# Peptides against a protein of PDB entry 4BOS, part 3

Target 1, 163 residues: chain A of PDB entry 4BOS
Amino acid sequence: PVLTRTVVPADNSCLFTSVYYVVEGGVLNPACAPEMRRLIAQIVASDPDFYSEAILGKTNQEYCDWIKRDDTWGGAIEISILSKFYQCEICVVDTQTVRIDRFGEDAGYTKRVLLIYDGIHYDPLQRNFPDPDTPPLTIFSSNDDIVLVQALELADEARRRRQ
Target 2, 163 residues: chain A of PDB entry 4BOS as posed
Amino acid sequence: PVLTRTVVPADNSALFTSVYYVVEGGVLNPACAPEMRRLIAQIVASDPDFYSEAILGKTNQEYCDWIKRDDTWGGAIEISILSKFYQCEICVVDTQTVRIDRFGEDAGYTKRVLLIYDGIHYDPLQRNFPDPDTPPLTIFSSNDDIVLVQALELADEARRRRQ

## One batch from the design tools (peptide; aimed at target 1 W73)

Design b1_p9_1 (made by RFdiffusion4)
Pose (drawn by RFdiffusion4):
Structure b1_p9_1 (pose): chain A 163 residues (1-163), chain P 9 residues (1-9)
Amino acid sequence: as target 2 above (163 residues)
Amino acid sequence: FAPQSAELP
């Protein structure tokens, strides 16, 4: 089986659309983005002690309004939040310098999902099977460390191809 | 708006 990128629209909500794709087992639905952003705002507004002005670069309310727009980009804050909400590890494979940032690293989730990130775009990763009957898988066991190795290699290859 | 960092703290 081969680790594969599926290209989602680069419409400013790719982070949310990629996360949704993987946690829902391979469903592409761009319309999920506004609701996922509102979920983020709900969680950020619920903990102003943690989501401080220093962390957000603005007021808690300003951040909530900002993330609810259709043109702002999700990042580490959003990913950390979505990991807990979905109760899975979200592994972002960064093809800029070829590394993996593992959200939910120490929460003991049983599940793991992967996104590929080039500094500008997010797309979901999935495992494809050469058997006509076996659909792609997007959710992997936390014990499954080999998929992380395959993702690192895909990151190397993706970096070479992009250059 | 610029893309946001995905680096885990």

Design b1_p9_1_s1 (made by RFdiffusion4, then SolubleMPNN; from b1_p9_1, 5 letters changed)
Fold by OpenDDE base, seed 5:
Structure b1_p9_1_s1 (fold): chain B 163 residues (1-163), chain A 9 residues (1-9)
Amino acid sequence: as target 1 above (163 residues)
Amino acid sequence: SPPQSVRKP
């Protein structure tokens, strides 16, 4: 089995598209972003005590308005929220640093999904199998550390290609 | 505004 990258559009919503892809088992839907943005805004608005200005970097209301724009970039805050919502660990491998940031790692989720990030763009990762009739896997066991190693390998290869 | 990042808050 090989871990591969599926390139999604660079349309300012790549994070949301990528997350949707992996949590839905490999469904590419670039139109998913508006709903996902609204979902995040709803979650944030629902708990202003937790999602404070200290966390958001802006007021709760300002953040909600901001994230619902079609041209704003998602990051760690959004990933954290989506991790909680989908009840899975979201692992992001960074091709610039060749490291993995794990979101939701302390929540005890049994599943993990993987994204690859290059500093300006997110893409989803999937495991392909030798049997062409076996569909790619995007949802892994949180105990599957092999996939993390494979992700690091992908990131390292990408880094070397840029240099 | 929070940037697009892989870093935890």
Scores: peptide ipSAE 0.080, ipTM 0.810, DockQ to the pose 0.640
OpenDDE base, seeds 1, 2, 3, 4: peptide ipSAE 0.072, 0.074, 0.071, 0.078; ipTM 0.801, 0.772, 0.784, 0.804

Design b1_p9_1_s2 (made by RFdiffusion4, then SolubleMPNN; from b1_p9_1, 4 letters changed)
Fold by OpenDDE base, seed 2:
Structure b1_p9_1_s2 (fold): chain B 163 residues (1-163), chain A 9 residues (1-9)
Amino acid sequence: as target 1 above (163 residues)
Amino acid sequence: SAPQSVRKP
């Protein structure tokens, strides 16, 4: 089994496309972004006490309007929200630093998904199996540390390619 | 072409 990267479009919504891909078991749907943005905005709007200006960097209403734009980028805030919504750990391996940021790691989720991030773009990761009849896996056990090692290997190779 | 915020993990 090998961990591989699926390149999604660099259309300002790569985070949402990537998250959707992994949480839906490997479904590539670039058109999912508007609904994903609305989902996040709805969650944020539903809890203005938690999603305060201090967290958002702008008022709750301003954030909701902002994130629903088709040209705004998602990041840590959106990943955290999506982790909670999908009830899974979202692990982001950074090709610039060769580090993994784990979102939802303290929530006790039994499942994890993986993204690869280069500072300006997100892509989903999947495990491919030698048996052609076994479909790729995008949802892993939160105890599967081997997949994290494999993700770091991918990130390190990607970093070397750019230097 | 339009400016946008770079969001990081």
Scores: peptide ipSAE 0.071, ipTM 0.763, DockQ to the pose 0.213
OpenDDE base, seeds 1, 3, 4, 5: peptide ipSAE 0.070, 0.067, 0.068, 0.069; ipTM 0.770, 0.770, 0.776, 0.764

Design b1_p9_1_s3 (made by RFdiffusion4, then SolubleMPNN; from b1_p9_1, 6 letters changed)
Fold by OpenDDE base, seed 5:
Structure b1_p9_1_s3 (fold): chain B 163 residues (1-163), chain A 9 residues (1-9)
Amino acid sequence: as target 1 above (163 residues)
Amino acid sequence: SPPRSVKKP
């Protein structure tokens, strides 16, 4: 089995598309972003004490309005929120640094999903199997550290290609 | 929109 990257559109909503892809088992839906943005805004608005200006970098209301725009980029905050919402660890491998940032790693989730990030774009990762009839896997065990190694290898190769 | 990193160190 090999870990592969599925390139999603670079339309400012790649994070949301990528997350949706992996948590839904490999469903590419570039139109999922608006709803996901609203979901995040709803969650943030629901807990202004936790999602404070200190966390958001802006007021709770400002953030909610901002994230619902179709041209704003998601990042660590959104990933953290989505990790909690989907109850899974979201692992993001960075091709620039060849490191993995794990979101939700301390929550005790049994599942993990993987994204690859190059500094300006997010893509989902999936495991392909030798049997062509076996669909790719996007949801892994949180104990599957092999997939993390594979992700690092993928990122390292990508980094070398850019240099 | 300003770009955001994976995880803000």
Scores: peptide ipSAE 0.086, ipTM 0.794, DockQ to the pose 0.769
OpenDDE base, seeds 1, 2, 3, 4: peptide ipSAE 0.069, 0.068, 0.073, 0.076; ipTM 0.796, 0.797, 0.790, 0.798

Design b1_p9_2 (made by RFdiffusion4)
Pose (drawn by RFdiffusion4):
Structure b1_p9_2 (pose): chain A 163 residues (1-163), chain P 9 residues (1-9)
Amino acid sequence: as target 2 above (163 residues)
Amino acid sequence: SPHFIPSGS
């Protein structure tokens, strides 16, 4: 089986669309983004002690309004939040310098999902099977460390191809 | 720990 990128629209909401795709087992639905952003705002507003002005670069309320827009990009704050909400590890494979940032690293989730990130875009990763009957798989066991190795290699290849 | 990936626009 081969680790594969599926290209989602680069409409400013790719982070949410990509996370949704993998946690829902392979469903592409761009319309999920506004609701996922509202979920983020709900969580950010619920903990102003943690989501401080220093962390957000603006007031808690300003950040909530900002993330609810259809043109702002999700990042680490959003990913950390979505990992907990969905109760899975979200592994972002960064093809800029070829590394993996593992959100939910120490929460003991049983599940793991992967996104590929080039500094501008987010797309989901999935495992494809050469058997006509076996659909792609987007949720992996936390014990499954080999998929992380395959993702690192895909990151190397993706970096080479992009250059 | 993960590297911080900034939110942007």

Design b1_p9_2_s1 (made by RFdiffusion4, then SolubleMPNN; from b1_p9_2, 3 letters changed)
Fold by OpenDDE base, seed 1:
Structure b1_p9_2_s1 (fold): chain B 163 residues (1-163), chain A 9 residues (1-9)
Amino acid sequence: as target 1 above (163 residues)
Amino acid sequence: KPRFIPEGS
């Protein structure tokens, strides 16, 4: 079994496409972004006390309007929200730093999904199996530390290609 | 581009 990257479109919504891919078990749907953006906006709007200007960097309403635009890019805030919504740990491996940032790591989730980030683009990661009849896996046990090692290896390999 | 992810999430 090997961890591989599925390249999704670089259309300003790669984060949402990537998250959707992994949480849905490997479904590539580039059209999922509008609903994902609205989902995030709905969650943010529902709790203005928690999602304050201090967290959002703008008013609650301004953020909701901003994130629903089709040309705005997601980041840590959106990943954190999606982690909570899908009740899974979202692990992002950065090819520039070869480190993994874990979102939801202290929430006690039993499942984790993985993304790879290069500073300007997000892609989903999946585990491929030798048996061609076994579909790739995108949802892992939160106890599966091997997949994190594989993700770091993948990121390090990507970084070396750019050096 | 996607917003930078701060160290530690």
Scores: peptide ipSAE 0.064, ipTM 0.804, DockQ to the pose 0.153
OpenDDE base, seeds 2, 3, 4, 5: peptide ipSAE 0.062, 0.058, 0.057, 0.056; ipTM 0.797, 0.773, 0.773, 0.763

Design b1_p9_2_s2 (made by RFdiffusion4, then SolubleMPNN; from b1_p9_2 with S1K H3R)
Fold by OpenDDE base, seed 5:
Structure b1_p9_2_s2 (fold): chain B 163 residues (1-163), chain A 9 residues (1-9)
Amino acid sequence: as target 1 above (163 residues)
Amino acid sequence: KPRFIPSGS
């Protein structure tokens, strides 16, 4: 089995598209972002004590209005929220640093999904199987550390290609 | 915290 990258559109909503792709088992839907943005805003608005200005970098209300814009980029905060919402670990491999940031790693989730990030763009990762009739896998066991190694390999290759 | 950087958590 080989871990591969599926390039999604660079339309400012690549994070949301990528997350949706992996949590839905490999469904590419570039139109999913508006709903996901609203979902995040709803979650943030529901708990202003936790999602404080200290966490958000802006007031709760300002963040909610901001994240719902179609041209704002999601990042660590949004990934953390989505990890909790989908009840899965979201692992992001960075091609610039060749490291993996694990979101939700302390929550005890049994599943993990993987994204690849290059500093300005997110893409989803999937495992392809030799049998062409076996669909790619996007949801892995949180105990599957092999997939993390494979992700690092992908990132390292990408880094070398840029240099 | 950086918005669109994973490590910015």
Scores: peptide ipSAE 0.067, ipTM 0.815, DockQ to the pose 0.212
OpenDDE base, seeds 1, 2, 3, 4: peptide ipSAE 0.066, 0.059, 0.064, 0.059; ipTM 0.810, 0.785, 0.799, 0.785

Design b1_p9_2_s3 (made by RFdiffusion4, then SolubleMPNN; from b1_p9_2, 3 letters changed)
Fold by OpenDDE base, seed 3:
Structure b1_p9_2_s3 (fold): chain B 163 residues (1-163), chain A 9 residues (1-9)
Amino acid sequence: as target 1 above (163 residues)
Amino acid sequence: APRFIPEGS
């Protein structure tokens, strides 16, 4: 089995599309972003004590309005929120640094999903199997460290191609 | 560009 990336549109919502892809088992839906943004805004609005200005970098209300715009980019805050919502680790491998940042790693989740990030774009990762009748896997065991190694290898190769 | 990823780019 090999870890590969699915290139999603660079439409300002690549993070949401990528997360949706992996948590839904490999469903590519570029139209998912508006609802994903609303979901995040709903979660943030529901807990203004936790999602404070200190965390958000803006007021709770300002953030909610901002994240629902179709041209604003998600990042660590949104990944953290989505990790909690979907109850899984979200592991982001960075092609510029060849590092993996794990979100939700201390929550005790049994599942993890993987994204690849190049500094300006997110794509989802999936494991492809030799058996063509076996669909790609996007949700991994949190004990599957091989997938992390494969992600690092993928990122390192990507970095070398861009240098 | 996407916002910061901790210890990333």
Scores: peptide ipSAE 0.058, ipTM 0.778, DockQ to the pose 0.170
OpenDDE base, seeds 1, 2, 4, 5: peptide ipSAE 0.053, 0.054, 0.052, 0.050; ipTM 0.772, 0.770, 0.760, 0.752; seeds 2, 4 fail the geometry check

Design b1_p9_2_s4 (made by RFdiffusion4, then SolubleMPNN; from b1_p9_2, 3 letters changed)
Fold by OpenDDE base, seed 5:
Structure b1_p9_2_s4 (fold): chain B 163 residues (1-163), chain A 9 residues (1-9)
Amino acid sequence: as target 1 above (163 residues)
Amino acid sequence: KPRYIPSGS
């Protein structure tokens, strides 16, 4: 089995598309972003005490309006929210630093999904199997540390390609 | 711009 990258459109909503892809088992739906943005806004609006300006960098209302725009880029806060919503660890491997940031790692989730990030774009990762009849896997056990190693290898290779 | 912060939040 090999970990591979599925390139999704660079349309400002790549994070949402990528998350949707992995949590839905490998379904590419570039049109999923608007609803996911609304979902995040709804979650944020529901708890202004937690999602304060200190966390959001802007007022709760301002953030909600901002994230619902079709041209705003998601980041760590959105990943954290989505991790909690989908009840899974979201692991992001950064090709610039060859690091993996694990969102939701303290929550005790049994599942993890993986994204690859290059500083301006997110893509989903999937495990492909030798058997062509076995569909790619996007949802991994949170105990599967091999997939993290494979993700780091992908990131390292990507970094070397740019240098 | 992306608001990604490599912190593992």
Scores: peptide ipSAE 0.083, ipTM 0.822, DockQ to the pose 0.141
OpenDDE base, seeds 1, 2, 3, 4: peptide ipSAE 0.080, 0.065, 0.077, 0.083; ipTM 0.822, 0.789, 0.816, 0.825

Design b1_p9_3 (made by RFdiffusion4)
Pose (drawn by RFdiffusion4):
Structure b1_p9_3 (pose): chain A 163 residues (1-163), chain P 9 residues (1-9)
Amino acid sequence: as target 2 above (163 residues)
Amino acid sequence: SQPPKPSYV
């Protein structure tokens, strides 16, 4: 089986669309983004002690309004929140310098999902099978460390191809 | 707005 990127629209909501794709087992639905952003705002507004002005670079309310727009880009704050909400590890494979940032690293989730990130775009990763009957898988066991190795190599290859 | 995504893997 081969680790594969599926290209979602680069409409400023790719982070949400990619996370949705992988946690829902391979469903591409761009319309999920407004709701996922509202979910983020709901969680950010619920903990102003943690989501402080220092962390957000603006007021809690300003951040909530900002993330609810259809043109702002999700990042580490959003990913950390979505990892807990969905109760899975979200592994972002960064093809800029070829590393993996593992959200939910120490929460003991049983599940793991992968996104590929080039500094500008997010796309979901999935495992494809050469058997006509076996659909791609997007959710992996937390014990499954080999998929992380395959993702690192895919990051190397993606970096080479992009250059 | 995000630019077109590069083609790779």

Design b1_p9_3_s1 (made by RFdiffusion4, then SolubleMPNN; from b1_p9_3, 5 letters changed)
Fold by OpenDDE base, seed 5:
Structure b1_p9_3_s1 (fold): chain B 163 residues (1-163), chain A 9 residues (1-9)
Amino acid sequence: as target 1 above (163 residues)
Amino acid sequence: ALPPRADYV
Protein backbone atom coordinates (compact mmCIF):
# COMPACT_ATOMS: atom_id res chain seq x y z
CA PRO B 1 0.00 0.00 0.00
CA VAL B 2 1.21 3.44 -0.90
CA LEU B 3 -0.04 6.86 0.12
CA THR B 4 -0.62 9.14 -2.81
CA ARG B 5 -1.76 12.67 -3.48
CA THR B 6 -4.69 13.65 -5.63
CA VAL B 7 -4.24 17.14 -6.98
CA VAL B 8 -7.44 19.14 -6.78
CA PRO B 9 -8.05 22.46 -8.51
CA ALA B 10 -6.40 25.54 -7.11
CA ASP B 11 -9.59 27.55 -7.13
CA ASN B 12 -9.50 29.06 -3.63
CA SER B 13 -11.68 26.22 -2.38
CA CYS B 14 -9.11 23.47 -2.37
CA LEU B 15 -9.47 22.91 1.36
CA PHE B 16 -13.14 22.20 1.05
CA THR B 17 -12.72 20.07 -2.03
CA SER B 18 -9.98 18.12 -0.33
CA VAL B 19 -11.97 17.53 2.82
CA TYR B 20 -14.98 16.46 0.82
CA TYR B 21 -12.80 14.09 -1.16
CA VAL B 22 -11.43 12.27 1.84
CA VAL B 23 -14.57 12.14 3.94
CA GLU B 24 -16.57 10.84 0.99
CA GLY B 25 -14.14 8.07 0.24
CA GLY B 26 -12.35 9.57 -2.69
CA VAL B 27 -14.92 11.56 -4.59
CA LEU B 28 -13.52 14.52 -6.42
CA ASN B 29 -16.18 17.19 -6.58
CA PRO B 30 -14.91 20.74 -6.91
CA ALA B 31 -18.50 21.91 -6.97
CA CYS B 32 -18.90 20.89 -3.33
CA ALA B 33 -17.29 24.05 -2.03
CA PRO B 34 -20.30 26.36 -1.92
CA GLU B 35 -22.29 23.91 0.13
CA MET B 36 -19.42 23.23 2.45
CA ARG B 37 -18.89 26.93 2.94
CA ARG B 38 -22.55 27.30 3.80
CA LEU B 39 -22.27 24.40 6.19
CA ILE B 40 -19.47 26.08 8.05
CA ALA B 41 -21.33 29.36 8.11
CA GLN B 42 -24.38 27.61 9.47
CA ILE B 43 -22.42 25.97 12.23
CA VAL B 44 -20.76 29.22 13.17
CA ALA B 45 -24.02 31.13 13.11
CA SER B 46 -25.66 28.52 15.30
CA ASP B 47 -23.44 29.31 18.26
CA PRO B 48 -22.40 32.93 18.44
CA ASP B 49 -21.36 32.55 22.04
CA PHE B 50 -18.72 29.99 21.20
CA TYR B 51 -17.83 31.30 17.78
CA SER B 52 -17.05 34.72 19.08
CA GLU B 53 -14.95 37.45 17.61
CA ALA B 54 -12.09 36.17 19.68
CA ILE B 55 -12.26 32.85 17.87
CA LEU B 56 -13.17 34.13 14.43
CA GLY B 57 -11.14 37.29 14.26
CA LYS B 58 -14.27 39.08 13.15
CA THR B 59 -17.88 39.19 14.21
CA ASN B 60 -19.91 36.05 13.81
CA GLN B 61 -21.99 37.55 11.05
CA GLU B 62 -18.99 38.99 9.27
CA TYR B 63 -17.29 35.63 9.31
CA CYS B 64 -20.34 33.87 7.95
CA ASP B 65 -20.58 36.29 5.08
CA TRP B 66 -16.87 36.08 4.48
CA ILE B 67 -16.52 32.31 4.44
CA LYS B 68 -19.39 31.98 2.00
CA ARG B 69 -17.48 33.97 -0.58
CA ASP B 70 -16.07 31.80 -3.31
CA ASP B 71 -12.61 33.30 -3.06
CA THR B 72 -11.84 33.11 0.65
CA TRP B 73 -9.39 30.55 1.90
CA GLY B 74 -10.13 28.04 4.57
CA GLY B 75 -7.70 27.48 7.36
CA ALA B 76 -7.33 26.09 10.82
CA ILE B 77 -10.69 27.27 12.08
CA GLU B 78 -12.50 25.72 9.13
CA ILE B 79 -10.59 22.48 9.50
CA SER B 80 -11.47 22.37 13.16
CA ILE B 81 -15.11 22.93 12.39
CA LEU B 82 -15.12 20.29 9.69
CA SER B 83 -13.34 17.85 11.94
CA LYS B 84 -16.04 18.28 14.51
CA PHE B 85 -18.81 18.09 11.96
CA TYR B 86 -17.54 14.93 10.30
CA GLN B 87 -16.45 13.46 13.61
CA CYS B 88 -13.01 12.58 12.38
CA GLU B 89 -9.46 13.66 12.95
CA ILE B 90 -8.14 15.77 10.12
CA CYS B 91 -4.40 15.47 9.75
CA VAL B 92 -2.61 18.05 7.66
CA VAL B 93 0.92 17.38 6.55
CA ASP B 94 2.88 20.47 5.58
CA THR B 95 5.38 20.09 2.78
CA GLN B 96 7.21 23.22 3.84
CA THR B 97 7.95 22.10 7.36
CA VAL B 98 7.42 18.34 7.08
CA ARG B 99 5.17 18.27 10.08
CA ILE B 100 1.66 17.09 10.72
CA ASP B 101 -0.95 19.09 12.52
CA ARG B 102 -3.78 17.01 13.85
CA PHE B 103 -7.18 18.58 14.22
CA GLY B 104 -9.62 16.86 16.49
CA GLU B 105 -6.95 14.74 18.09
CA ASP B 106 -8.40 15.32 21.54
CA ALA B 107 -11.93 14.36 20.60
CA GLY B 108 -11.43 10.63 20.60
CA TYR B 109 -12.51 10.08 17.02
CA THR B 110 -11.91 6.62 15.62
CA LYS B 111 -11.27 7.84 12.10
CA ARG B 112 -8.74 10.14 10.52
CA VAL B 113 -8.33 11.68 7.12
CA LEU B 114 -5.26 13.28 5.65
CA LEU B 115 -4.56 16.41 3.68
CA ILE B 116 -1.31 17.73 2.32
CA TYR B 117 -0.59 21.43 2.40
CA ASP B 118 2.15 23.37 0.67
CA GLY B 119 1.50 26.83 2.05
CA ILE B 120 -0.99 27.91 -0.58
CA HIS B 121 -2.83 24.74 -1.55
CA TYR B 122 -4.52 21.74 0.02
CA ASP B 123 -4.75 18.32 -1.57
CA PRO B 124 -6.23 15.08 -0.29
CA LEU B 125 -4.26 11.94 0.40
CA GLN B 126 -5.32 8.38 -0.20
CA ARG B 127 -3.89 4.92 0.23
CA ASN B 128 -3.62 2.88 -2.93
CA PHE B 129 -3.50 -0.87 -2.76
CA PRO B 130 -1.62 -3.35 -4.91
CA ASP B 131 -4.84 -5.08 -5.84
CA PRO B 132 -6.31 -3.02 -8.64
CA ASP B 133 -9.77 -4.14 -7.62
CA THR B 134 -9.39 -2.60 -4.18
CA PRO B 135 -10.35 1.05 -4.25
CA PRO B 136 -8.16 3.66 -2.61
CA LEU B 137 -8.74 4.35 1.05
CA THR B 138 -9.19 7.87 2.34
CA ILE B 139 -10.56 7.21 5.80
CA PHE B 140 -8.09 5.64 8.16
CA SER B 141 -8.18 4.38 11.68
CA SER B 142 -7.08 6.97 14.18
CA ASN B 143 -4.74 4.26 15.40
CA ASP B 144 -3.05 3.99 12.02
CA ASP B 145 0.13 5.86 12.67
CA ILE B 146 1.80 4.28 9.67
CA VAL B 147 -0.23 6.50 7.41
CA LEU B 148 1.15 9.51 9.26
CA VAL B 149 4.66 8.28 8.63
CA GLN B 150 3.83 7.82 4.99
CA ALA B 151 2.42 11.31 4.86
CA LEU B 152 5.61 12.70 6.32
CA GLU B 153 7.57 10.80 3.74
CA LEU B 154 5.48 12.32 1.00
CA ALA B 155 5.98 15.76 2.44
CA ASP B 156 9.70 15.27 2.81
CA GLU B 157 10.00 14.13 -0.76
CA ALA B 158 8.01 17.11 -1.92
CA ARG B 159 10.25 19.42 0.07
CA ARG B 160 13.37 17.89 -1.41
CA ARG B 161 11.99 18.39 -4.89
CA ARG B 162 11.66 22.10 -4.24
CA GLN B 163 15.20 22.45 -2.88
CA ALA A 1 -12.01 25.22 22.16
CA LEU A 2 -11.29 25.91 18.53
CA PRO A 3 -8.15 27.68 17.44
CA PRO A 4 -8.29 31.26 16.23
CA ARG A 5 -9.17 31.84 12.64
CA ALA A 6 -6.04 31.63 10.57
CA ASP A 7 -4.80 30.14 7.38
CA TYR A 8 -2.94 26.94 7.93
CA VAL A 9 0.78 27.39 7.90
Scores: peptide ipSAE 0.081, ipTM 0.795, DockQ to the pose 0.045
OpenDDE base, seeds 1, 2, 3, 4: peptide ipSAE 0.079, 0.076, 0.075, 0.079; ipTM 0.775, 0.768, 0.765, 0.774

Design b1_p9_3_s2 (made by RFdiffusion4, then SolubleMPNN; from b1_p9_3, 6 letters changed)
Fold by OpenDDE base, seed 2:
Structure b1_p9_3_s2 (fold): chain B 163 residues (1-163), chain A 9 residues (1-9)
Amino acid sequence: as target 1 above (163 residues)
Amino acid sequence: ALPPRAAYA
């Protein structure tokens, strides 16, 4: 089994496309972003006490309007929200630092998904199997630390390629 | 480490 990267469009919505890909078991749908953005805005709007200006960096309403734009970039806040919504750990391996940031790691989720991030773009990761009849896996056990090692290897290779 | 967030442009 080998961990591989699926390159998604760099259309300002790569985070949402990537998350959708992994949580839906490998479905590439670049048109998913508008609904993903609305989902996040709905969640944020539903709890203005938690999603405060201190968390969002802007008012609750301003954030909701902002994230629903088709050209705004998602990040840690959106990943945290999506982790909670999909009830899974979202692991982001950074090719610039060769580090993994784990979102939802203390929530007790049994599943994890992986993204690869280079500072300006997100892509989803998947495990391919030797048997061609076995479809790629995008949802892993939260106890599968081997996949994290493989993700770090991918990130390190990507980093070396850019230097 | 910086949060994995791309800069808004």
Scores: peptide ipSAE 0.070, ipTM 0.769, DockQ to the pose 0.060
OpenDDE base, seeds 1, 3, 4, 5: peptide ipSAE 0.061, 0.066, 0.064, 0.065; ipTM 0.769, 0.771, 0.770, 0.805

Design b1_p9_3_s3 (made by RFdiffusion4, then SolubleMPNN; from b1_p9_3, 7 letters changed)
Fold by OpenDDE base, seed 5:
Structure b1_p9_3_s3 (fold): chain B 163 residues (1-163), chain A 9 residues (1-9)
Amino acid sequence: as target 1 above (163 residues)
Amino acid sequence: ALPPRAVVA
């Protein structure tokens, strides 16, 4: 079994495309972003006490309008929200630092998904199997630390290619 | 507060 990267379009919505890919079991749909942006906006709008200016960097309403634009980038805030929504740990391996940020790690989720991030772009990760009839896996056990090691290996290799 | 957009964490 090998962890591999599926390159998604760099169209400002790569985070959403990547999250959608992994939570849906490997479905690449670059057109998923508008609805995911609206989902996030809805969640944020529903709790202005928590999603305050202190967290959002702008008013709740301004954020909602902003995130729904097709050219705004998602980041840690959006990942945190999506982690909670999908009830899974979202692990992001950074190729620049070769570290993994685990969103939702303290929530007790049984599932984890993985993204790879280079500072400006997100891609989804998947586990490929030797058996060609076995489809790639994108949803892992939150106890599967091997996949985290493999993700770090991918990031390290990516960094070495650029160093 | 959470980190800015387009940032991992």
Scores: peptide ipSAE 0.067, ipTM 0.807, DockQ to the pose 0.058
OpenDDE base, seeds 1, 2, 3, 4: peptide ipSAE 0.061, 0.060, 0.065, 0.061; ipTM 0.804, 0.798, 0.797, 0.802

Design b1_p9_3_s4 (made by RFdiffusion4, then SolubleMPNN; from b1_p9_3, 6 letters changed)
Fold by OpenDDE base, seed 5:
Structure b1_p9_3_s4 (fold): chain B 163 residues (1-163), chain A 9 residues (1-9)
Amino acid sequence: as target 1 above (163 residues)
Amino acid sequence: ALPPRAVYA
């Protein structure tokens, strides 16, 4: 089995497209962003005590209006929200540092998904199997540490290509 | 450190 990267469009919504891809089992849908933005806004609006101005950097209402714009970028806040919503760890491997940032790691989820991040863009990762008739896997056990090793190897190779 | 928001190019 080999861990590979699927390059998604750099259209301001790569994070949402990438998360959607992995949590839906490998479905590439660049048009998913508007609904995901609205989902995040709804979750944020539902808990203004937790999603405070200190967390958001702006008022709750301002954030909700902002994230629903088609030209704003998702990041750590949105990943954290999506991890909670989908009840899975979201592991982001960084090609610049060859580090994995884990979101939802303390929640006791049984599943994890993986993204690769290069400092400006997010892409999803999947495991391909030798049998071409076996579809790629995007949802892993949270106990599968082999996939994390493979992600680090993939990131290290990407870093070497940029250096 | 947490990954920052993506920048599209």
Scores: peptide ipSAE 0.065, ipTM 0.767, DockQ to the pose 0.092
OpenDDE base, seeds 1, 2, 3, 4: peptide ipSAE 0.060, 0.061, 0.054, 0.058; ipTM 0.792, 0.760, 0.749, 0.759

Design b1_p9_4 (made by RFdiffusion4)
Pose (drawn by RFdiffusion4):
Structure b1_p9_4 (pose): chain A 163 residues (1-163), chain P 9 residues (1-9)
Amino acid sequence: as target 2 above (163 residues)
Amino acid sequence: PAPQSAELP
């Protein structure tokens, strides 16, 4: 089986669309983004002690309004939040310098999902099977460390191809 | 707006 990127629209909501795709087992639905952003705002507004002005670069309310727009980009705050909400590890494979940032690293989730990130775009990763009957898989066991190795190599290859 | 960092703290 081969680790594979599926290209989602680069419409400013790719982070949310990619996370949704992998946690829902391979469903591409761009319309999920406004609701996922509202979920983010709901969680950010619920903990102003943690989501402080220092962390957000603006007021808690300003951040909530900002993230609810259809043109702002999700990042580490959003990913940390979505990991907990979905109760899975979200592994972002960064093809800029070829590394993996593992959200939910120490929460003991049983599940793991992967996104590939080039500094501008987010796309989901999935495992494809050469058997006509076996659909791609987007959720992996937390014990499954080999998929992380394959993702690192895909990151190397993706970096080479992009250059 | 620019893309946001995905680096884990």

Design b1_p9_4_s1 (made by RFdiffusion4, then SolubleMPNN; from b1_p9_4, 5 letters changed; failed a check: a repeat of another design)
Amino acid sequence: SPPQSVRKP

Design b1_p9_4_s2 (made by RFdiffusion4, then SolubleMPNN; from b1_p9_4, 5 letters changed)
Fold by OpenDDE base, seed 1:
Structure b1_p9_4_s2 (fold): chain B 163 residues (1-163), chain A 9 residues (1-9)
Amino acid sequence: as target 1 above (163 residues)
Amino acid sequence: SPPQSVVKP
């Protein structure tokens, strides 16, 4: 079994597409972003005490309007929210630093999903099996440390290709 | 818009 990258469109919504892909078991749906953006906005709006201007860099209302635009990029705030919403750890391997940022790591989730990030683009990761009848796996046990090692290896290879 | 980031808030 190998960990592989599925390249999703670079359409400003790659984060949302990538998250959707992994949490839904490998479903590529580039049209998922608008609804996911609305979900983010709804959650942000629901807790203005936590999602304050200090956290958001904008007023709560301004942020909600901003994230719902079709050309704005999601980031750590969105990943954190989506981790909580989907009740899974979201692990992001960065090809520039060859490190993994884990979102939701302290929440006690039993499942984890993985994204790969290169500084301007997110893609989902999946485990492929030699048996063609076994579909790729996108949802892993939060105890599966092997997948994290494989993600780091994948990121390191990507980094070397750019040097 | 700001670039996508992995920096936790």
Scores: peptide ipSAE 0.070, ipTM 0.807, DockQ to the pose 0.737
OpenDDE base, seeds 2, 3, 4, 5: peptide ipSAE 0.067, 0.067, 0.057, 0.069; ipTM 0.800, 0.800, 0.782, 0.810

Design b1_p9_4_s3 (made by RFdiffusion4, then SolubleMPNN; from b1_p9_4, 5 letters changed)
Fold by OpenDDE base, seed 1:
Structure b1_p9_4_s3 (fold): chain B 163 residues (1-163), chain A 9 residues (1-9)
Amino acid sequence: as target 1 above (163 residues)
Amino acid sequence: SPPQSVKKP
């Protein structure tokens, strides 16, 4: 079994598409972003004390309006929220630094999913199996540290290929 | 506005 990357469209919503892909078990749906953006906005709006201007960089209301636009990029805030919503660790391997940032790592989740990030684009990662009848795996045990090693290897190779 | 990124510093 090998960890591989599924390239999703670079349409400003790659983060949402990638998260949806992995948490839904490998379902590619580039049209999922609008609803996910609304979900983010709803959660942000629900807790203005936590999601303050200091956290958001703009007022709570302004952020909600901003993230719902189809051309704005999600980031750490969105990943954190989606980790909580889907009750899983979201592990992002960065090809620029060859490091993994773990979101939800202290929440005690039993599942983890993986994304690969190159500074401007997110893609989902999945484990492929040699058995053609076994579909790729996108949801891993939070105890599966091998997948993290594989993700680092994949990112390092991507970095060497300047991607 | 926050750009697409990994974790905030």
Scores: peptide ipSAE 0.060, ipTM 0.794, DockQ to the pose 0.633
OpenDDE base, seeds 2, 3, 4, 5: peptide ipSAE 0.054, 0.053, 0.058, 0.056; ipTM 0.777, 0.775, 0.785, 0.785

Design b1_p9_5 (made by RFdiffusion4)
Pose (drawn by RFdiffusion4):
Structure b1_p9_5 (pose): chain A 163 residues (1-163), chain P 9 residues (1-9)
Amino acid sequence: as target 2 above (163 residues)
Amino acid sequence: PPPQSAELP
């Protein structure tokens, strides 16, 4: 089986669309983004002690309004939040310098999902099978460290191809 | 707005 990128629309909401794709087992639905952003705002507004002005670069309310727009990009805050909400490890494979940032690293989730990130775009990763009957898988066991190795290699290859 | 960092702290 081969680790594969599926290209989602680069419409400013790719982070949310990519996360949704993998946690829902391979469903592409761009319309999920406004709801996922509202979910983010709900959680950010619920903990102003943690989501402080220093962390957000603006007021808690300003951040909530900002993230609810259809043109702002999700990042580490959003990913940390979505990992907990979905109760899975979200592994971002960064093809800029070829590394993996593992959200939910120490929460003991049983599940793991992968996104590939080039500094500008997010796309989901999935495992494709050469058997006609076996659909792609997007949710992997936390014990499954080999998929992380394959993702690092895909990151190397993706970096080479992009250059 | 620019893309946001995905680096885990």

Design b1_p9_5_s1 (made by RFdiffusion4, then SolubleMPNN; from b1_p9_5, 4 letters changed; failed a check: a repeat of another design)
Amino acid sequence: SPPQSVRKP

